# Designs tried in a protein design run: peptides against a protein of PDB entry 5OOQ. Part 192

Target 1, 227 residues: chain A of PDB entry 5OOQ
Amino acid sequence: YREDVRQVVTHPANALSFLQPGRLVEISVNGKDNYGWGAVVDFAKRINKRNPSAVYTDHESYIVNVVVNTMYIDSPVNLLKPFNPTLPEGIRPAEEGEKSICAVIPITLDSIKSIGNLRLYMPKDIRASGQKETVGKSLREVNRRFPDGIPVLDPVKNMKIEDEDFLKLMKKIDVLNTKLSSNPLTNSMRLEELYGKYSRKHDLHEDMKQLKRKISESQAVIQLDDL

## One batch from the design tools (peptide; made by RFdiffusion4, then SolubleMPNN)

Design b2_p28_1_s2 (from b2_p28_1, 9 letters changed)
Fold by OpenDDE base, seed 2:
Structure b2_p28_1_s2 (fold): chain B 227 residues (1-227), chain A 28 residues (1-28)
Amino acid sequence: as target 1 above (227 residues)
Amino acid sequence: LPEALPGFELEVEELENGSLLFREVLKE
């Protein structure tokens, strides 16, 4: 059930509006590499320039750049490719006793375990010298301030996910807790129905984003012409 | 609410959904 909730929360239709710069997100890559809480830099729709016909799943259709402060110091961070969520071999979080560094890594929505209700101030130029380390320090401080864990966005109260099936899922989790046996099939079917609804919302979100970009570009051109 | 980092002030903005934005500002 928790995974079902995660799938809904991290769906583009729900997640993208909460992936503002500085948003704290909990990161797990490939289900094993836990980087802990990081901060969102930005996100973009995943585009394969070499294969424009490539179709990605909803949870793999966007790339989120995140600052983490738990990168293993000897990781080949120089091999990281912008907007390539397929991380090079050796890119991993530091284990206990190992030194860590700050890094910006590209991840997919599927690598987000949870979305926090907090945001850090994100520098405009995170690639500038020392900026990612500053964010890293902030992350450490936040973790210190929340020893029991960074608060997670409430899917209903905060994210305003009001789908009836989702609400039922949440209630089921809350009320039945460990008493209810997992019904993967039923949950999967409901999830598919939810995805159908979310897909439409996602399309609208993308349209809005594209429109905003076009408007911004047009305004920039007009300003240049007036200059 | 988290406290500011040492030597900084914390500007806090509450978002409509209850999310918080923290901005660290150097103390003058």
Scores: peptide ipSAE 0.363, ipTM 0.829, DockQ to the pose 0.091
Fold by OpenDDE base, seed 1:
Structure b2_p28_1_s2 (fold): chain B 227 residues (1-227), chain A 28 residues (1-28)
Amino acid sequence: as target 1 above (227 residues)
Amino acid sequence: LPEALPGFELEVEELENGSLLFREVLKE
């Protein structure tokens, strides 16, 4: 059930609107490398320059750049490519007893475990000297302030996910949490049906992004003409 | 400062390092 919820929450149609700079997200790469809570820098549509015809799943179709403060100190961070979510060998979280550093890593939506109801102030130039460390210090303080965990966005109340089948899923989870039922509601096939319902919403998000770019570009041209 | 999402308000808290923490709260 938790994975089913995660799949819906992290779908581009739902997640992208909540991936503003500074948004706290919990990160697990490939289901094995847990970086804990990080902060979103930005995101972009995944583009394969070598294979423009490459087709990605919805959850792998965007790259999210995140600041983490749990990178193993001896990780080859210099080999990181800003828009390549396939991380070099050796890029991993610090284990117990190991030292960690701050780093910006590119991840897919599928690597997001949860989206927090908190945002940090994100510096405009995160790659400038000392900026990642500042964010890292903020992350440590936030974790200290929330020992029971950073509050997660409510998919229904906050994210306004109103799909009928999803609401049924959430209700089922509530029943399970109260020990009233133990039966699963959804399977992989049902999830695919749910994803199909988000197709138009996803397209609308992309349209809005394109529109915003067009407006920005138009304003820039006008300003240049006025000079 | 970041802008709140439509239908939300931002609660602001100062961190020890002088940075800011924002929480989104639903508008009543």
Scores: peptide ipSAE 0.478, ipTM 0.915, DockQ to the pose 0.619
Fold by OpenDDE base, seed 5:
Structure b2_p28_1_s2 (fold): chain B 227 residues (1-227), chain A 28 residues (1-28)
Amino acid sequence: as target 1 above (227 residues)
Amino acid sequence: LPEALPGFELEVEELENGSLLFREVLKE
């Protein structure tokens, strides 16, 4: 059920509005590499230049750049490719007893475990000398201030996810947390229905955004020609 | 400074390194 909630929360239709620069997110890459809480730098729609017809799942259709302070010090961070969420071999979080460094890594929405209700101040140029480390220090301090964990956005109250099926899911989770009764199959079916709805909504939203961008670009070109 | 999302206010805290921490709080 937690995974079902995560899937809904991290869907582009819900998550993107809360991935502002500095947003704290909990990161788990490939379900095994836990980087802990990081800070969002930016995000972009995933584009495959080599295969423009490539179809990505909703959760893999965007790349989120995040600052983490838990990168293993000997990780080949120089091999990181901007906007490539397929991380090179050896890119991993530091294990216990290992030293860590700050790094910016590209991840997919599927690698977001949770979205916090906290935001850091994100430097305009995170690649400038010392900026990643500054964010890293901030992350450490925040973790210290919240020993019980970073506050997570409430999907209903904060994220305004008002889908009836999702609300039912949340209620079921609350009941299950209380009663430990799970019906995974019913939840999975509802999740698929929810994804269908979100996918359609997202497509319309993206189309509208692209249209607005094209209109703005056209107007900008006209204004430049009038200058 | 970051803008709050519609319906939210930002509570600002200063960190030891001089950076800022923003907490999103629902407007009453």
Scores: peptide ipSAE 0.482, ipTM 0.916, DockQ to the pose 0.618
Fold by OpenDDE base, seed 4:
Structure b2_p28_1_s2 (fold): chain B 227 residues (1-227), chain A 28 residues (1-28)
Amino acid sequence: as target 1 above (227 residues)
Amino acid sequence: LPEALPGFELEVEELENGSLLFREVLKE
């Protein structure tokens, strides 16, 4: 059931509105590499320059750049490509006893385990010297302040996911959490139906993003003309 | 300062390094 909830929460129609710069997200890459809580830098629609006709799943259709402070120190971070979520070999979180560094990694929505109800102040130029480390220090402090875990956004109360099937799923989870002996049942078969309902919301979000880009571009042109 | 999402307010806390932490709280 937790995975079913995660699939709904991380769907573009629901997640993108909550991936503002500085948003804390819990990161797990390929279901094995747990980086812990990181901070969102930005996100963009995934574009394959070599194959413009490439079709991605909804959860792989966006690239999210995140700052993590748990990167293994000897990871080949210099090989990271800003818009390539296929991470080079050797890119992994530090294990117990290993030293870690701060890094910006590109991930897909599928690599988001949870979305926090917290935001950091994100520097405008995260690639400037010392900025990643500053964010890394902030992340360490936040983790210290929340020893019981960083608060996660409530899918219903905060994210306003009001789909009836999703609400039923959440109710089932609540019942199971109260009953220690209950076996988790998955509703994965209904996820495709749920995704169909999010298409309109997703389209609206993309339209708004495109509009904001056009406005920003227009303003930049105006500033150039004043120069 | 970041803008709160519609229907939310931001609670602000200062971190030791001088940065800011924001919590989104639903408007009553």
Scores: peptide ipSAE 0.481, ipTM 0.916, DockQ to the pose 0.618

Design b2_p28_1_s3 (from b2_p28_1 with S1L P4A K11E E12V H13E H20L E23R)
Fold by OpenDDE base, seed 4:
Structure b2_p28_1_s3 (fold): chain B 227 residues (1-227), chain A 28 residues (1-28)
Amino acid sequence: as target 1 above (227 residues)
Amino acid sequence: LPEALPGFELEVEELENGSLLYRDVLKE
């Protein structure tokens, strides 16, 4: 059930509006590399320059750049490509006893385990010297302040996911949490139906993003003309 | 300051390093 919830929460129609710069997200890459809580730098629609006709799943259709402070120190971070979520070999979180460093990694929505209700101040230029380390220090402090875990956005109350099937799923989870002897059931078969309902909201979000970009570009042109 | 999400208020806390921490809180 948790995976079913995650699939709905991390769908572009629901997640993108909560991926502002500085948003804390819990990161797990390829279901094995747990980086813990990181901070969103930005996100963009995934574009394949070599194959513009490439079709990605909804959860792989966006690239989210995140700051993590748990990168293994000997990871080949210099090989990271800003818009390539396929991480080079050796990119992994530090294990117990290993030293870690701060890094910006590109991930897909599928690599988001949870979305927190907290945001950090995100520097405008995260690639400037010392900026990612500053964010890393902030992440460590936040983790210290929340020893029981960073608060997660409530899918229904906070994210306003009001689909009836999703609500039923959440109710089932609540019942199971109260009943330790209950066997988890999956509702994966209904996920495709749920995704169909999110198409309109997703399209609207993309339209808004494109509009904001056009406005920003227009303003930049105006400033150049005044120079 | 970041903009509050629709239906939310933004609570602000200061971190030890001088940076800011923001919390999204539902409006009552």
Scores: peptide ipSAE 0.561, ipTM 0.931, DockQ to the pose 0.608
Fold by OpenDDE base, seed 1:
Structure b2_p28_1_s3 (fold): chain B 227 residues (1-227), chain A 28 residues (1-28)
Amino acid sequence: as target 1 above (227 residues)
Amino acid sequence: LPEALPGFELEVEELENGSLLYRDVLKE
C-alpha cells in the first residue's frame, strides 16, 4: 500500500504546495536510483517545445529541480539539461565505496518517494560556486541528526488529504501496522510459554530472544510487502 | 525566512555550518 500512498501524496494537487525551495524530499529515480534525501530548488510545469501536443501523466507533468549530495563523482553531470527529467546515461547515485558530489538534477513528481516536514535554507543562486556544496553539507548534517530517518509529512494531518478512498487506505494501513506490532508480542508469549519449562537453562533464554527477533523480522518483512 | 504554511508554525534551528533548518509544526 506504500506505493498507493505515494501516488496520492506525489500527485500535483497535493505535492506542489509542499515543494517550496529547501523542502527535503526523498528521491528515487526510475525506481532504482536512490539518491536519498535532497532539497528542492524549484519546480515548473513540464513543457515540450518540440511537441507542444505532448500529454504527460499527472506525475510527469512537472519538473522538480533538487539538490542531491549522493551523485556519483564520475557521472556526466555536464550533460544534464535543465528541466529535462530524462537523465543522461551514467547519471546515478554513488554506490558503497564510491565518492559522491553535489548536483542539481531535474526529476518528476513520480521520482519523489516521500516529502519531509523539514526545509533547508536554499540559496538564491544555487548554481553559484560552492552553493551546492553548502546545501550538501547541510543535508549531511540533517541526516546525522535524524539517524532513524527524516520525519515525513503526514498525508492526512499535515497535507490535509481528505479523499475518502485515501482515508480508507490509510485506515487499512493502520490496521496492518497494528497487526505487525501485536504479532511479535503474541509470538513472544507463545514462545515463552513453550520454553517456560526450560527456564533454568540460560542458553534457552538467549535462544528465545534470538528466535523472537527472527519472528518479528520475518513478520515485518511480510507486512511491508503488503503495504 | 520562509513563510509558514497555512495551519503550521515554523521552527528554526541553526546548523553547524551556520545555515538554517526549518521544521513545519502543526498549530494546536
Scores: peptide ipSAE 0.561, ipTM 0.928, DockQ to the pose 0.773
Fold by OpenDDE base, seed 5:
Structure b2_p28_1_s3 (fold): chain B 227 residues (1-227), chain A 28 residues (1-28)
Amino acid sequence: as target 1 above (227 residues)
Amino acid sequence: LPEALPGFELEVEELENGSLLYRDVLKE
């Protein structure tokens, strides 16, 4: 059920509006590499230049760049490719006893475990010397200030996910947390229905965003010509 | 400075390194 909630929360229709620069997110890559809480740099729609017809799942259709302070020091970070969420071999979080460094890694929405209600100040040029480390220090301090964990956005109250099926899911989770009962099949079916609704909403949102961008670009060109 | 989300207020705290921490708080 927690995974079901995560799937809804991290869907583009819900998550993207909360992925502002500096937003704290909990990161788990490929379900095994836990980087802990990182900070969002930016995000972009995933584009495959080699295969423009490539179809990605909703959760893989965007790339989120995040600063982490838990990268293994000997990871081949120089092999990281911008906007490529397929991380090179050896890119991993530091294990216990290993030294870590700060790094910017591209991840998909599927690698977001949770979205916090906190944001750090994100430098305009995170690649500038010392900027990643500054963010890393901030992350360490925040973790220290919140020993019980970074506060997570409430999907209903904060994220305003008001879908009836989702609300029912949340209620079921609350009941299940109390009763330790699970009905994965029912939840899965509802999740598919929710995804259908979110997919439609996302398509409209993206279309609107693209239209606004085109309008802005056109206006910018006109202004440049007037200059 | 980041803008507050619709329906939210930003609580700002200063970190030891001089950076800022923002908390999204629902408007009452």
Scores: peptide ipSAE 0.556, ipTM 0.930, DockQ to the pose 0.636
Fold by OpenDDE base, seed 3:
Structure b2_p28_1_s3 (fold): chain B 227 residues (1-227), chain A 28 residues (1-28)
Amino acid sequence: as target 1 above (227 residues)
Amino acid sequence: LPEALPGFELEVEELENGSLLYRDVLKE
């Protein structure tokens, strides 16, 4: 049940509106590498320059850049490629007893375990000297302030996910009041119908984003002419 | 300066390093 909830929450139609700069997200890469809570820098539509016709799943169609403070110190962070979520070998979180550093890593939506109800102040130039470390210190302090875990966005109350099948799932989880690992919707024909609804919402979101970008670009040109 | 989400208010807390922490709170 928890994985079913995660798939719905991390779908672009639902997640992108809550991935503002500074948003805290819990990160797990490839189901193995748990980086803990990080902070969103930005996100972009995934584009393959070598293969422009490449088609990605919805959960892999966006790249989210996040600041983490749990990167293993000897990880080859210099080999990280911007906008490439396929991480080089050796990129991993520090284990217990190992030293860690701050890093910006590109991930997909599928690598998000949870979306927090908190945001940090995100510097405009995160790559400037000392900025990543500042965010890293903030992350440590937040973790200290919330020893029982950072508050997670409520899918219904906060994210306004009101699909009937999803609500039924949430009610079942609430009644059981236990950690559920089963995926009843993943293997159900009802998942296809639910997914179709979110796909339509995703299309609208992309249209709005493109429109805002075009408006911003036009305004920038006008400002340059006025100088 | 982050913008509040529709239907939300922003609560602001100061961190020890001088940075800011924002909390999304549902409007009553």
Scores: peptide ipSAE 0.552, ipTM 0.930, DockQ to the pose 0.614

Design b2_p28_1_s4 (from b2_p28_1, 9 letters changed)
Fold by OpenDDE base, seed 4:
Structure b2_p28_1_s4 (fold): chain B 227 residues (1-227), chain A 28 residues (1-28)
Amino acid sequence: as target 1 above (227 residues)
Amino acid sequence: MPKALPGFELKVHKLENGGLLFEDVLKK
């Protein structure tokens, strides 16, 4: 069920409004390269200059640039190109015993495992000398402060995903987690329907979120706290 | 400074390196 939830959460209609610069996201590329928690730099709609007629799935239609601090030190990071998710050979996380470095990598939405409720300050020029390393140090400190993991946004309460079928899915997961019931749910068939709904009303949904955000920003309360 | 999300308050924390950590807290 976790994968089903992830697919809904990382759909553009839901995820993009939470991918502000500095947003902490958990990253897994191609289902095997786990970079851990990184920080969003920016994102853009995917454009293929070589093949303008290329059609991408919803989860591959946007590119997110993220700072990670777990890149293998001998990875060819100089070959990385912003907004090009086709990573050069050798780009991978450091394994146990290997040294790591900070890097900015372009990923698709499908490479996001989780979206956290935390954001770092993201420098305006992340490519400037020392900036990636500063973000990397911040990431290490955050991980230290949250040994049980960075808090994940609640898809329903926080992200306001209110589709009826999705709510049923979440309810089923909650029941299973509390061991109140072992009643299975057929999710795969309904997932395609959910994606269809999101795709059709994506533009309207984003417009509404942007409008609500603008209103909320004028009334926002900032609370300062010392850790 | 980052903007608060709709229905959220923004909690700001200081990091040891002088950086800032922002927490999105749902309004009650």
Scores: peptide ipSAE 0.629, ipTM 0.947, DockQ to the pose 0.604
Fold by OpenDDE base, seed 1:
Structure b2_p28_1_s4 (fold): chain B 227 residues (1-227), chain A 28 residues (1-28)
Amino acid sequence: as target 1 above (227 residues)
Amino acid sequence: MPKALPGFELKVHKLENGGLLFEDVLKK
């Protein structure tokens, strides 16, 4: 059920509006590599230049660049390619006893475990010398201030996910915290229905984003003509 | 500085390193 909630929360229709620069997110790549809490730099729609017809799942359709402070020091970070979420071999978080460094890694929405209610100030040029380390120090301090974990956004109250099936799922989770009557198959079927609804919402969100860009571009052109 | 999200208030905290921490708090 936690995975079901995560799938809904990290869907583009819900997550993108909360992935502002500096947003703290908990990162787990491929369900194995836990980087802990990182800070969002930016995000972009995933485009395959070699195969423009490539079809990605909703959770793989966006690339999120995040600053992490838990990268293994000997990881081949120089092999990281911007906007390529397929990480090179050897890119991994530091294990216990290993030294870590700060790095910017491209991830998919599927690699987000949770979205926090906290944001850091994100430098305009994170790739400039010392900027990643500054963010890394801030991350360490935040983790120290919240030993029980960074507060997670409430999917219903904060993220305003009001889908009826999702609300039912949340109620079931509350009940299941008391009873083990979990039917993963039934939940999976409902999740597919939810994805259908969210897909439509995502299309609307993308349309709105495109419209806002067009408006901004038009305003910029008007300003240039007035100059 | 980041803008408050719709329906939220932005609470600002100062970090020891001089940085800023922003907390999204629901409007009551």
Scores: peptide ipSAE 0.632, ipTM 0.948, DockQ to the pose 0.642
Fold by OpenDDE base, seed 3:
Structure b2_p28_1_s4 (fold): chain B 227 residues (1-227), chain A 28 residues (1-28)
Amino acid sequence: as target 1 above (227 residues)
Amino acid sequence: MPKALPGFELKVHKLENGGLLFEDVLKK
């Protein structure tokens, strides 16, 4: 059930509006590499320059750049490619007893375990010397202040996910109703229906974003003519 | 400074390193 909730929460239609610069997110890459809580730098729609016709799943269709402070010190961070979520071999979190460093890594929405209700101040130029380390220090302090974990956004109350099937899912989790949990296939089918609804919301969101860009571009042209 | 989200208030906390921590709190 937790994975089902995660799939809904991390869908672009729900997650993108909460991925502001500085947003704290819990990161797990490929279900094995746990980086802990990191901070969002920015996100962009995934584009394959070599194959422009490439189609990605909803959860892999965006790249999120995040600052982590748990990167293994001997990881080949110089091989990281901007906006490429396929991480080079050797890129991993530090294990217990190993030294860690701060790094910016590109991840997909599928690598987000949780979205927190906290945001850090994110410097405009995170690539400048010392900026990543500053964010890393802030992350350590936040983790210290919240020993039981950073508060997670409530999918219903905070994220306003009001789909009837999702609400039923949440109720099942809360009530521990074993009868409703007995048919994994039924739950899977309902999740697919939810994704269809979220896809429509995502399309609307992208249309609005494109419209805002066009308006901004037209205003920039007007300013040049006035100058 | 970050903008408050619709339906939220932004609570500001000071960090020891001089940084700022922002908390999204639902409006009452």
Scores: peptide ipSAE 0.630, ipTM 0.947, DockQ to the pose 0.618
Fold by OpenDDE base, seed 5:
Structure b2_p28_1_s4 (fold): chain B 227 residues (1-227), chain A 28 residues (1-28)
Amino acid sequence: as target 1 above (227 residues)
Amino acid sequence: MPKALPGFELKVHKLENGGLLFEDVLKK
């Protein structure tokens, strides 16, 4: 059920409005590499220059750049490519006893476990000397201040996810936490339905964004003619 | 500095390193 909630929360229709620079997010890459809490630098729609017709899932359709302070020190961070979420071999979090460094990594929405209610100040140029380390120090202090974990945004109250099926899912989770009675089939069906709804909303949102761009371009042309 | 989100208040905390921590608090 936690995964079901995560899928809804991390859908572009819900997550993007909360991925401001500095937003703290919990990161797990490929379900194996846990980097812990990182800070959002920025995000962009994923574009494949080599294959413009590439179709990505909703959760893989955006690239989020995040600062982490748990990168293994000997990771080949120099091989990281901006806006390429396919990480080079050897890029991994430090294990127990290993030294870590700060790094900016590109991830997909699918790699976000949780979205926190906290934000750090994000420098304008995170790649400038010392900036990543400053953010890293801040992350360490935040983790120290919240030993029980960074507070997560409430999907309903904070993120305003008011879909009836989602609310039912949340109630069911609450009941399950008390009774351990799961209905995986029902949850799966509801997740698919919710995903479909969010996908449609996202498509409409993107259409509106494209329309706004076209309007802006038209206005720019008119201004050039007036000049 | 970040702006408060609609429906939220922005609580500011100072970190030991001089950095700032921002907390999004839902308006009641």
Scores: peptide ipSAE 0.623, ipTM 0.946, DockQ to the pose 0.647

